Peptides against a protein of PDB entry 4HTP. Designs and how they scored, part 234

Target 1, 231 residues: chain A of PDB entry 4HTP
Amino acid sequence: SQTVASHVPFADLCSTLERIQKSKGRAEKIRHFREFLDSWRKFHDALHKNHKDVTDSFYPAMRLILPQLERERMAYGIKETMLAKLYIELLNLPRDGKDALKLLNYRTPTGTHGDAGDFAMIAYFVLKPRCLQKGSLTIQQVNDLLDSIASNNSAKRKDLIKKSLLQLITQSSALEQKWLIRMIIKDLKLGVSQQTIFSVFHNDAAELHNVTTDLEKVCRQLHDPSVGLSD

## One batch from the design tools (peptide; made by RFdiffusion4, then SolubleMPNN)

Design b2_p30_6_s3 (from b2_p30_6, 13 letters changed)
Fold by OpenDDE base, seed 5:
Structure b2_p30_6_s3 (fold): chain B 231 residues (1-231), chain A 30 residues (1-30)
Amino acid sequence: as target 1 above (231 residues)
Amino acid sequence: EEKELEELRKRFEERIKKIEEERKRKEEEE
């Protein structure tokens, strides 16, 4: 069956996250998230207009926005050091060069941007002059590749993990890769709390998640903001 | 920032329009 996530580019989620991160005020951060969510819901209604029994929801996006709440997908087994080595190889960076050293020593303040300890930001600046301007992946495709990584990590298939990572990297812009890295590491640094995200999604979302710890269930049951838990 | 937000909205609107047009075509062919 068709899903909203199969139609929405990953770039659109990343641009929203970027706007949220750059916004200083809570109200402005909320506005950007709300606009994306409302657009998603409108698209859902159009896509599923003649279908009553739909399991599609905001879950494919929500699990990327709140990756620390992921329960379905197993651990990736990916750390910053692994990604650094992969980028050095893929981009053919000199091992003793400045960019390779920045990636490997990401915890040491070497840059003018104050990005010490934020691997995703360091990677972004290395990738920006070297990567595609626009990615080609949908949110569904990103989730499928992440599922593959988690499954192959469980199976100890390092070669297949690398293959899936290469697909993600080669089909993504530098900005998309920054956010993808943060999703994998499970730290988006949005400057907005989990509680705020849930509150914007649905008034009962925080309560339902607290009881069930099931993010998919929260997204399905509370898909309509006008329908509460008691209904 | 407002321009980027408007562009995002426009992309969603265009996608909705395409789906609605496709559905209408299918209904007319049946």
Scores: peptide ipSAE 0.411, ipTM 0.846, DockQ to the pose 0.959
Fold by OpenDDE base, seed 4:
Structure b2_p30_6_s3 (fold): chain B 231 residues (1-231), chain A 30 residues (1-30)
Amino acid sequence: as target 1 above (231 residues)
Amino acid sequence: EEKELEELRKRFEERIKKIEEERKRKEEEE
């Protein structure tokens, strides 16, 4: 079945997240999220115009925006140190070089930008001069690859985990990889609370999530912002 | 920033248009 996520580039989500992060005010952060969400809903209505029983929702995007609330997908088993080693290998970085050391020692202030402890930002600056300017993955494809990683981690298939990670990395821009890393590590640093994200999505979203702890149910049941829980 | 937001909206509008045109073509062929 066709989904909105199969048509929306991962780059569009990442650019939205980047704008949210760069915005100083809460109102501007909310505006950027709302614009993406409204565009998504309009696209959903167009895509599913003649279909009455649709299970498609904002869930594919929401689970990437709020990765700490993920309950369907199992643990990735991926840490910053694993990603650092993978990038050193993939980019053929000298092991004793400045960039390799920055990735491995991401917790120590080694850079001019004060990004100590933020592996994703350190990776971004290393990747920016070396990676594609535009990625090719959809939100659906990113979720499929992340599902594969989680499944293979559970099955202890390290080789297949590496394969899926390589596919993600090689088809993503430096900016997309920054956000992908943050999604995997489950810390987006958007500067907006979970409550704010839910409140923008739907007035009843926080309440429904508190009861069900099921992000997919929240996105599906509250897909229409005009239809409440009591309706 | 506003320009980037406008470009995002435009991309969604173009995708919607493409889907609507494709649906219309399918309905005309049936």
Scores: peptide ipSAE 0.412, ipTM 0.847, DockQ to the pose 0.942
Fold by OpenDDE base, seed 3:
Structure b2_p30_6_s3 (fold): chain B 231 residues (1-231), chain A 30 residues (1-30)
Amino acid sequence: as target 1 above (231 residues)
Amino acid sequence: EEKELEELRKRFEERIKKIEEERKRKEEEE
């Protein structure tokens, strides 16, 4: 069955997240999230107009926005050091070069940007002059690749993990990779709380999540913002 | 910032339009 996530570019989610991160204050951050969510819901209604019983929901996006609440995927087994080594290899960076050292020593302040300890930001600046300007992946494709990584990590298939990572990297812009890294590491640094995200999604979302701890169930049951839990 | 939001909305509107047109076409072919 067709899903909204199969039609929405990952770039559109990343641009929204970037705007949220850059916005000052809670109200502006909420506005950017709400605009994306409302557009998603409108598209869902159009896509599924003649289908009453669909399981499609905001879940494919929500699990990327709140990756720390992911319960369906097993652990990726990916750390910053692994990504650093992968980027050095993929970009053919000199091992003793400035950019390779920045990636490997991401915790040490080396530059003017104050990005010490934020691997995703360090990676972004290394990638920006070297990567695609526009990515080609949909949200569904990103999730499929992340599912593959988690599954192959569980199965101890390191080569297949690398393959999926390479697909993600080679089909993504530097900005998309920054956000992808943060999703994998499970720290988006949006400056907005989980509670705020849930409150914007649905008034009952936080309550349902507290009871079920199932993000997919939350997104499916509370897909319509006008229909409550007691409804 | 407002321009970027508008562009995002426009992209979704275009996607919606495409889906609606495709649905209408399928309904006319049945």
Scores: peptide ipSAE 0.410, ipTM 0.846, DockQ to the pose 0.919
Fold by OpenDDE base, seed 2:
Structure b2_p30_6_s3 (fold): chain B 231 residues (1-231), chain A 30 residues (1-30)
Amino acid sequence: as target 1 above (231 residues)
Amino acid sequence: EEKELEELRKRFEERIKKIEEERKRKEEEE
């Protein structure tokens, strides 16, 4: 069955997240999230117009926006140091060069941007002049690759983990990789709370999540903002 | 920022339109 996530570029999610992060006020952050969500729902309605019983929902996007609430996918086993080494290899960065050292020593304040401790931002600046301007991955493809990474981590297949990571990296812009890294590390730094995200999604979302701890169930059952839990 | 938001909306609208047109074509072929 076709899903909304199979049609929405990962770039569109990342651009939304970037706007949310850059917005100063809660209201502006909410606006950007709401616009993406509303557009998603409208597309869902159009895509599934002739289908009454669909399991498709906002879940593929929500699990990337709230990666700390992921329960279906097992741990990636990926840390910043692994990503740093991978980027140095992939980009053929001199090991003693400034960019390699920035990635490896991401916790040390280096440079003018004040991004100390934010590996994703450091990576972004290294990647920006070296990566594709536009990525090619859909949200579904990103999730499929992340599923592969988690599964292979569980199976201790390091070679296949690297393969999936390379696919993610080579098919993503610098901006997309910035957000992908934050999704993997499970820290988006959006400046908006989980509760705010749930409240914008559905009035009953926080309650249902508190009871079920199942993000997919929340997204499926509360897909329609006008239909409550008691409905 | 507003331009980027409008562009995002436009992309979704175009995707919706494409799906609707494709559905209509399939219905006409049946």
Scores: peptide ipSAE 0.404, ipTM 0.842, DockQ to the pose 0.952

Design b2_p30_6_s4 (from b2_p30_6, 16 letters changed)
Fold by OpenDDE base, seed 5:
Structure b2_p30_6_s4 (fold): chain B 231 residues (1-231), chain A 30 residues (1-30)
Amino acid sequence: as target 1 above (231 residues)
Amino acid sequence: SEAEQAALAAGFEERIAEIEKEREEKELEE
């Protein structure tokens, strides 16, 4: 079945997240998120115009925006050190080179950008001159690959984990990879609280999540902003 | 309709293009 996530480029989500992160005020951050959400809902209505019983929702995007609330997907088993080593290998970086050392020592400020401790930002600057300008993945495809990683981690299939990671990396821009890393590590650094994200999504979202702890249920039941929990 | 879907998809693409443009402009100013 067709989903909104199968039509929305992952780049669109990443660009929205980038705008949110760069915005200084809460109101501006909220505006960017709301604009993306509204566009998603409009697309949903158009895509499913002739379908009454659809399970499709904002969940594919929401689980990437609030990755710390993920309950369906098992742990990835991926840390910054693993990603650093993978990038060094993939990009054929000299082990004693500046870029390799930046990735491995991401906690120590070596540069002027003040991005110490943020592996995703360090990776971004290393990737920017080396990666595709535009990625080709949809949100659905990203989630499928992340599902594969989690499943293979549970099965201890390290080779298959690497394969899925390589697919993500090779089909993503530097900016997309920055956000993908943050999604995997489960820290987006958006500068907005979970409560704010829920409040923008639906007035009853925080309450429903507190009761169910099920992000998919929240997205499905509260898909329409005009329909409340009591309805 | 397929036409409405295509139009919405194009709208998303246009928004991304605007975002990318704004970003490029900011990066050039930095």
Scores: peptide ipSAE 0.257, ipTM 0.628, DockQ to the pose 0.028
Fold by OpenDDE base, seed 3:
Structure b2_p30_6_s4 (fold): chain B 231 residues (1-231), chain A 30 residues (1-30)
Amino acid sequence: as target 1 above (231 residues)
Amino acid sequence: SEAEQAALAAGFEERIAEIEKEREEKELEE
């Protein structure tokens, strides 16, 4: 069956996340998230107009927005050092060059942007002049690739992990890769709390998550903002 | 920016319209 996530470009999520991150005020951050969520729900209603009680929900997006709450897929086994080496190889960066050293030594404040310790930002600036301007992946495709990475990590299939990573990288813009990295590392740096995200999604979301620790269940059961847990 | 938000919304609306069109076409063929 078709899902909303199969139709929504990953770029749209990344653009929303970028707006949230850049916004200084809590109210603006909330607005950007709410607008994306509302659009998603509207699309869901249109897509599933003739099919009530579908299992489709905001979960595919929510698990990328709150990656630290992911419980369905296992660990990726990917660290910043691995990504640095992969980018150096993929981009054919000179090993002793400035960009390669920035990626490898991302914790050291050597850059002009003050992005020390944020590997995703360091990677972004290296990737910006070298990558596609617009990605082609949907949210579903991103999740499928991330599932593949986690599964292959569990199976100790390093070659297949690399293959899936390369597919993610080669089909993503620099901005999308910035956010992909943060999703993999499980730190989005949005400047909003988990509680805020849940509160915007549904008034009962935090409570249901506290009880179930199941993000998919939260998204599915509380898909309609007007229908509460007690209903 | 507001322009970026408008573009995002427009993208969703376009995709909705496409889905609705495809559905209508399928219903006519049945």
Scores: peptide ipSAE 0.349, ipTM 0.815, DockQ to the pose 0.917
Fold by OpenDDE base, seed 2:
Structure b2_p30_6_s4 (fold): chain B 231 residues (1-231), chain A 30 residues (1-30)
Amino acid sequence: as target 1 above (231 residues)
Amino acid sequence: SEAEQAALAAGFEERIAEIEKEREEKELEE
């Protein structure tokens, strides 16, 4: 079935997240999220114009924006150390070199950017001169690859996990990889609360999530901002 | 930031236009 997520580049989501993170004020952060959400809803209406009973929703994006609320996808089993080793291998970095050591010792202050403890930012600076300028993945494709990783982690298929990670990495820009890492680690550091994201999405979203703990149900039932829970 | 936001919006508009065009073409063929 056709989904909005199959048409929206992952780069567009990452760009939005980057804008949210860089914005200092709550109002600006909300504006960037709202603009992306509104565009998504407009696209949904256009895509599904002749189909009223669709299950498509904002869920594919929302589960990446609020990865800590993920309940459908099992654990990835991926830590920063695994990613560091993968990048060292993929980029053919000298193991005792500066960049390899930065990735492995990401928690140690290096004094350069103040990014100690933020693996995604450390990775970004290593990747920026070495990766594609523009990625090619859609939000759907990213979710499919993440599903594969989670499934293979459950099946203890480390080789297939590596394969899916390589696909994500080789088809993504440095910026997209920064955000992908944060999604996997489940810490986006947007500077806005879960409550704020829900409030912007729908007035009843926080309440419905508190009751159901089902992010997909929240996105589906409250797809239309004008239709409430009691309607 | 504003230029990037405008580019994002333009991208969505372009994709919407493409979908609408494809639908119109299919409706004309039926």
Scores: peptide ipSAE 0.349, ipTM 0.818, DockQ to the pose 0.957
Fold by OpenDDE base, seed 4:
Structure b2_p30_6_s4 (fold): chain B 231 residues (1-231), chain A 30 residues (1-30)
Amino acid sequence: as target 1 above (231 residues)
Amino acid sequence: SEAEQAALAAGFEERIAEIEKEREEKELEE
């Protein structure tokens, strides 16, 4: 069946996340998230105009925005060191070069950007001059690849994990990869709480999540902001 | 920031229009 996620570029989500991160005030952060969500819901209504009983929801995006609440897919088994080595290989970085060392020693301050300990930011600056300006992946495709990674990790298929990672990397901009890394590591650093995200999504979202711990159920049952749990 | 937000919104609107057009075309063929 058709999904909103199959039509929305991953770049659009990443741009929204970047705006949220750059915003200083809570109100501005909320505004950016709300605007993306409203656009998503509008698109959903258009896409599913003639279909009343659909299972499609904001879940494909929400699980990337709140990756720490992911319960459907198992662990990726990916750490920063693995990604560092992969980037060094893929970008053919000199092993003793500045950029390779930045990736490998991401916890140590390198003095330039103050991004010590944030692997995704370090990776971003390494990738920015080397990667595509615009990615080609949809949110659905990103989730499919992440599902593949998790499945293959469980199956101990390291080569297939690498293959899926390569597909993600080669089809993503530097900015998209920054956010993808943060999604994999499960730390987006948006500067807004989980509670705030839920409150913007639906007034009853936090409550339903507290009871069910099922992010998909939250997104599906509370898809319509005007329909509450008691309705 | 406003320009970027406008671009995002425009992208959604364009995709919606495309879906609606495809639906209308299918309805005319039936």
Scores: peptide ipSAE 0.345, ipTM 0.816, DockQ to the pose 0.940

Design b2_p30_7_s1 (from b2_p30_7, 17 letters changed)
Fold by OpenDDE base, seed 3:
Structure b2_p30_7_s1 (fold): chain B 231 residues (1-231), chain A 30 residues (1-30)
Amino acid sequence: as target 1 above (231 residues)
Amino acid sequence: MTELEKEILSQLDEEQREVYLEMLERRKSW
């Protein structure tokens, strides 16, 4: 079945997240999220105009925005140290070089930007001069690759994990990789609460999530902002 | 427009393309 996520570039989500993070005020952060969500819903209606009973929802995006609430996908088994080593290998960085050391020692950055302990930001600056400018992945493809990583981690298939990670990395810009890393680590640092995200999505979203703890159900049942739980 | 966006557009009918293009324009105005 056709999904909105298969038609939305991952870059669009990352750009939205970047804007949210850079915004200082709560109202501005909310505005950026709302604009993305409204566009998603509008396209959903157009995409499914001839199909009334679809299971498609905002879930593919929501699970990337609130990765700490993920319950369907198993653990990735990926840590910052693993990613550091992978990037050093992939980018052919000298092991004793400045960039390799920055990635490995991300907790004690010597840099001027105060990004101490933020591996994603450190990776971004290393990747920016070395990666493609525009990614080629949709939100669905990103989720498929993340599903593959989680499944293969459970199955202890390290080579297949590496393959999926390489696909993510080679088809993503530096900015997209920054956000992808944060999604994997489950810390987006948006400066907006989970409750705020739910409230913007639907008035009953927080309540339904508190009862079900199922993010997909929340997104499917409350897809229409005008239809409440009591309806 | 990116190659990915062109590919996505090729999968849509005329009405869907119009909505998608509007969505893209809005995102570029961000």
Scores: peptide ipSAE 0.577, ipTM 0.942, DockQ to the pose 0.875; fails the geometry check
Fold by OpenDDE base, seed 5:
Structure b2_p30_7_s1 (fold): chain B 231 residues (1-231), chain A 30 residues (1-30)
Amino acid sequence: as target 1 above (231 residues)
Amino acid sequence: MTELEKEILSQLDEEQREVYLEMLERRKSW
């Protein structure tokens, strides 16, 4: 079945998240999120113009924006140290070199950017001169690969986890990988609260999530901003 | 346009393509 997520480049979500992060004020952060959401809803209506009662919703994007609320997908079992080692191998970085040491010692302040403790930012600067300028993944494909990682982790198939990670990495830009890492680690550092994200999505979203703890249900039931919980 | 965007557009009918292109234009204006 056709979904909005299968037609939205992952780069578009990452660009939106980057704009949100760089914005200083709450109002500006909200504006960027709202613009992405409104575009999504408009395209949803066009994509499903001949279909009623579709199950497609904002959920594929929302679960990447609020990864800490993920309940459907099992744990990835991926830490920063694993990613560091993977990048060193993939990029053929000298183990005693500057970039390898930055990745491995990401908690120690190194360099001029003040990104100590933020592995995703450190990785971004290492990847920027080495990776493709634009990725080739849709939001749906990213979610499929993340599902694969979670399932392989559950099955204790470390080699297959590595394979799935490599597929994500090789098809993503440096900026996309920065955000992908944050999604996996479940810390986006957007500077906007969960409550604000829900409030922008739908007035009743926070309430429904508090009751159900089901992000997919929230996105599906409250897909239309004009239809409330009591309707 | 990226290769991915071209591929996505090839999967859409005319009305869907128009909406998608408008969406892309808005994103480029950011």
Scores: peptide ipSAE 0.580, ipTM 0.943, DockQ to the pose 0.935
Fold by OpenDDE base, seed 4:
Structure b2_p30_7_s1 (fold): chain B 231 residues (1-231), chain A 30 residues (1-30)
Amino acid sequence: as target 1 above (231 residues)
Amino acid sequence: MTELEKEILSQLDEEQREVYLEMLERRKSW
């Protein structure tokens, strides 16, 4: 079945997340998230206009926005050091070069940007002059690749993990990769709480999640903001 | 418009395209 996620570029989510992160106030952060969510719901209605009982929901996006709540896919088994090595290899960076050292020593304050300890930001600056300006992945494709990584990690298929990572990297802009890294590491640094995200999504979302711990169920059951948990 | 967006649009009917384009326009204003 067709999903909203298959029609939403991953770049759109990343741009939204970037705007949220850059926003100083809670209200502005909420506004950016709400705009993305509202657009998603509107498109959902248009996409599924002839289908009343669909399982499609905001879940594909929500699980990327709140990656720490992911329960469907297993652990990726990916750390910053692995990504650093992968980027050095992929970008053919000199091992003793400035950029390679930045990636490997991401915790050491070497730069003026105050990005020490934020691997994703360090990677972004390394990638920006080297990567495509525009990515080609949808949210669904990103989730499919992440599912593949998790599955292959569980199966101890390192070669297939690398393959999926390469697909993600080669089809993503530097900005998209920054956010992808944060999703994998499960730290988006949005400056907005989980509770706020749930509250914006639906008034009953936090409660339902607290009871079920099922993010997909939350997204499906509370897809319509006007329909409550008791309805 | 990106090549991906063009591809997505090609998969949609007229009504869906209108909604999608409206969303894209809003995002471009960001």
Scores: peptide ipSAE 0.565, ipTM 0.939, DockQ to the pose 0.844
Fold by OpenDDE base, seed 1:
Parts: sequence; structure tokens; C-alpha cells
Structure b2_p30_7_s1 (fold): chain B 231 residues (1-231), chain A 30 residues (1-30)
Amino acid sequence: as target 1 above (231 residues)
Amino acid sequence: MTELEKEILSQLDEEQREVYLEMLERRKSW
């Protein structure tokens, strides 16, 4: 079945997240998230205009925005060190070179950007001059690849994990990879709370999540902002 | 318009395409 996530470029989500992160005030952060969400809902209505009972929801995006609340997908088994080594290999970086050392020693201050401890930002600057300007993945495809990684991690298939990671990396811009890394590590650094994200999504979202701890149920049951839990 | 966006548009009917194009225009303003 057709889903909204299969029609939304991953780049659009990443651009939204970037705007949220760069925004100083809470109100501006909320505005950017709301704009993305409203567009999603509008497209959902158009996509499913002839279908009354659909399971499609904002969940594919929400689970990437709030990756720490993921319960369906198992652990990736991926850490910064693994990604560093992968990038060094993929980009053919000299092991003792400046960029390789930046990736491996991301916790140490390497420059004026103040990105110490943020592997995703370090990776971004290394990738920016080397990667595509625009990615080719939808949100659905990103989730499929992440599902594959988690499944293969559980099955201890390291080669297949690498394959899926390479697909993600080669089909993503530097900016998209920055956010993808943060999704995998489960730290987006948006500067907005989980409660704020839920409140913008639906007035009852925080309450339903507190009870169910099921992000998919929250997104599905509260898909319509005008329909509450008591309705 | 990106190749991905063109591909997405090709999968949509006329009404859906209109909504998508509107969304695309808004995103270009970012």
C-alpha cells in the first residue's frame, strides 16, 4: 500500500531538522516542525482520499525524530568508532591523515567549530566536499535500510550490516548523513523537548505515549489533530 | 526539481500531484 513516507524525500526531513537545530527560540523550532507535520497530514489526506481505514501515519517520520523512543526496531549495534572506520575505508582516507584522525578522535577539539564530542558534525565537515549535494532516498527507504541493519545485527551478519550502511551513505548528502548518524546514535540535539514535539503533534500525544510507550500507536490513534482520545 | 521528486510525481494522480507540488513550492522557500 502507498504510504506518505514513500513519497517524502529524506532530505526534506533532514532540512527540517537542520532548521529546527539552527533556530534559537522555541517558537521558531515549533514553527518548522509544525510546517513539516502539516504538510505531511495534507498529503496524507490527498494520498488516501478514497480509503477510509488506513494504517498509514506519521510514525515513519516520528520514529526518526524521536529515535530514543523506538521499540519496534532492535539495536543497530553501531557506534561512532565503527562509523569512523567505515568512512575512512569508504572515502579512502589516509589512516594517519587529518580527516581520518578527526573522525577517530571526534571527542577531542579539532578546530574552531566547537564540534568536539559530536561525531555527526565532524563527519559532516569531512563529507561535505566529498558527497552528493542531494540524496535519493525517501523516508520509507531509510527506515527499510535501518530495519535491515537492526535485523542483521540481531542475526550477527556483519557483512549485510555493512551493505545496508553503504547504501545509506552512498545515497545520502553530507547533511542527510549528519542526521542519519544522529538517528542511529539516538541523539538529534534539536534543542526541543520530547514533550514539545508531542504537544505540536497532538494535544493528547504525551499522555497516550506515557500510557502505551508505543510511538506507532500514538501516531496512528492521534493522526487527526482534531480527534482526541476521548472521542 | 530533483530526480527523486520527478519519480514521486510520476506515481501520483492529478489531485495528489497538485498537493505535492504545493508542498514542494513551500519547501523551496526554506
Scores: peptide ipSAE 0.588, ipTM 0.944, DockQ to the pose 0.887

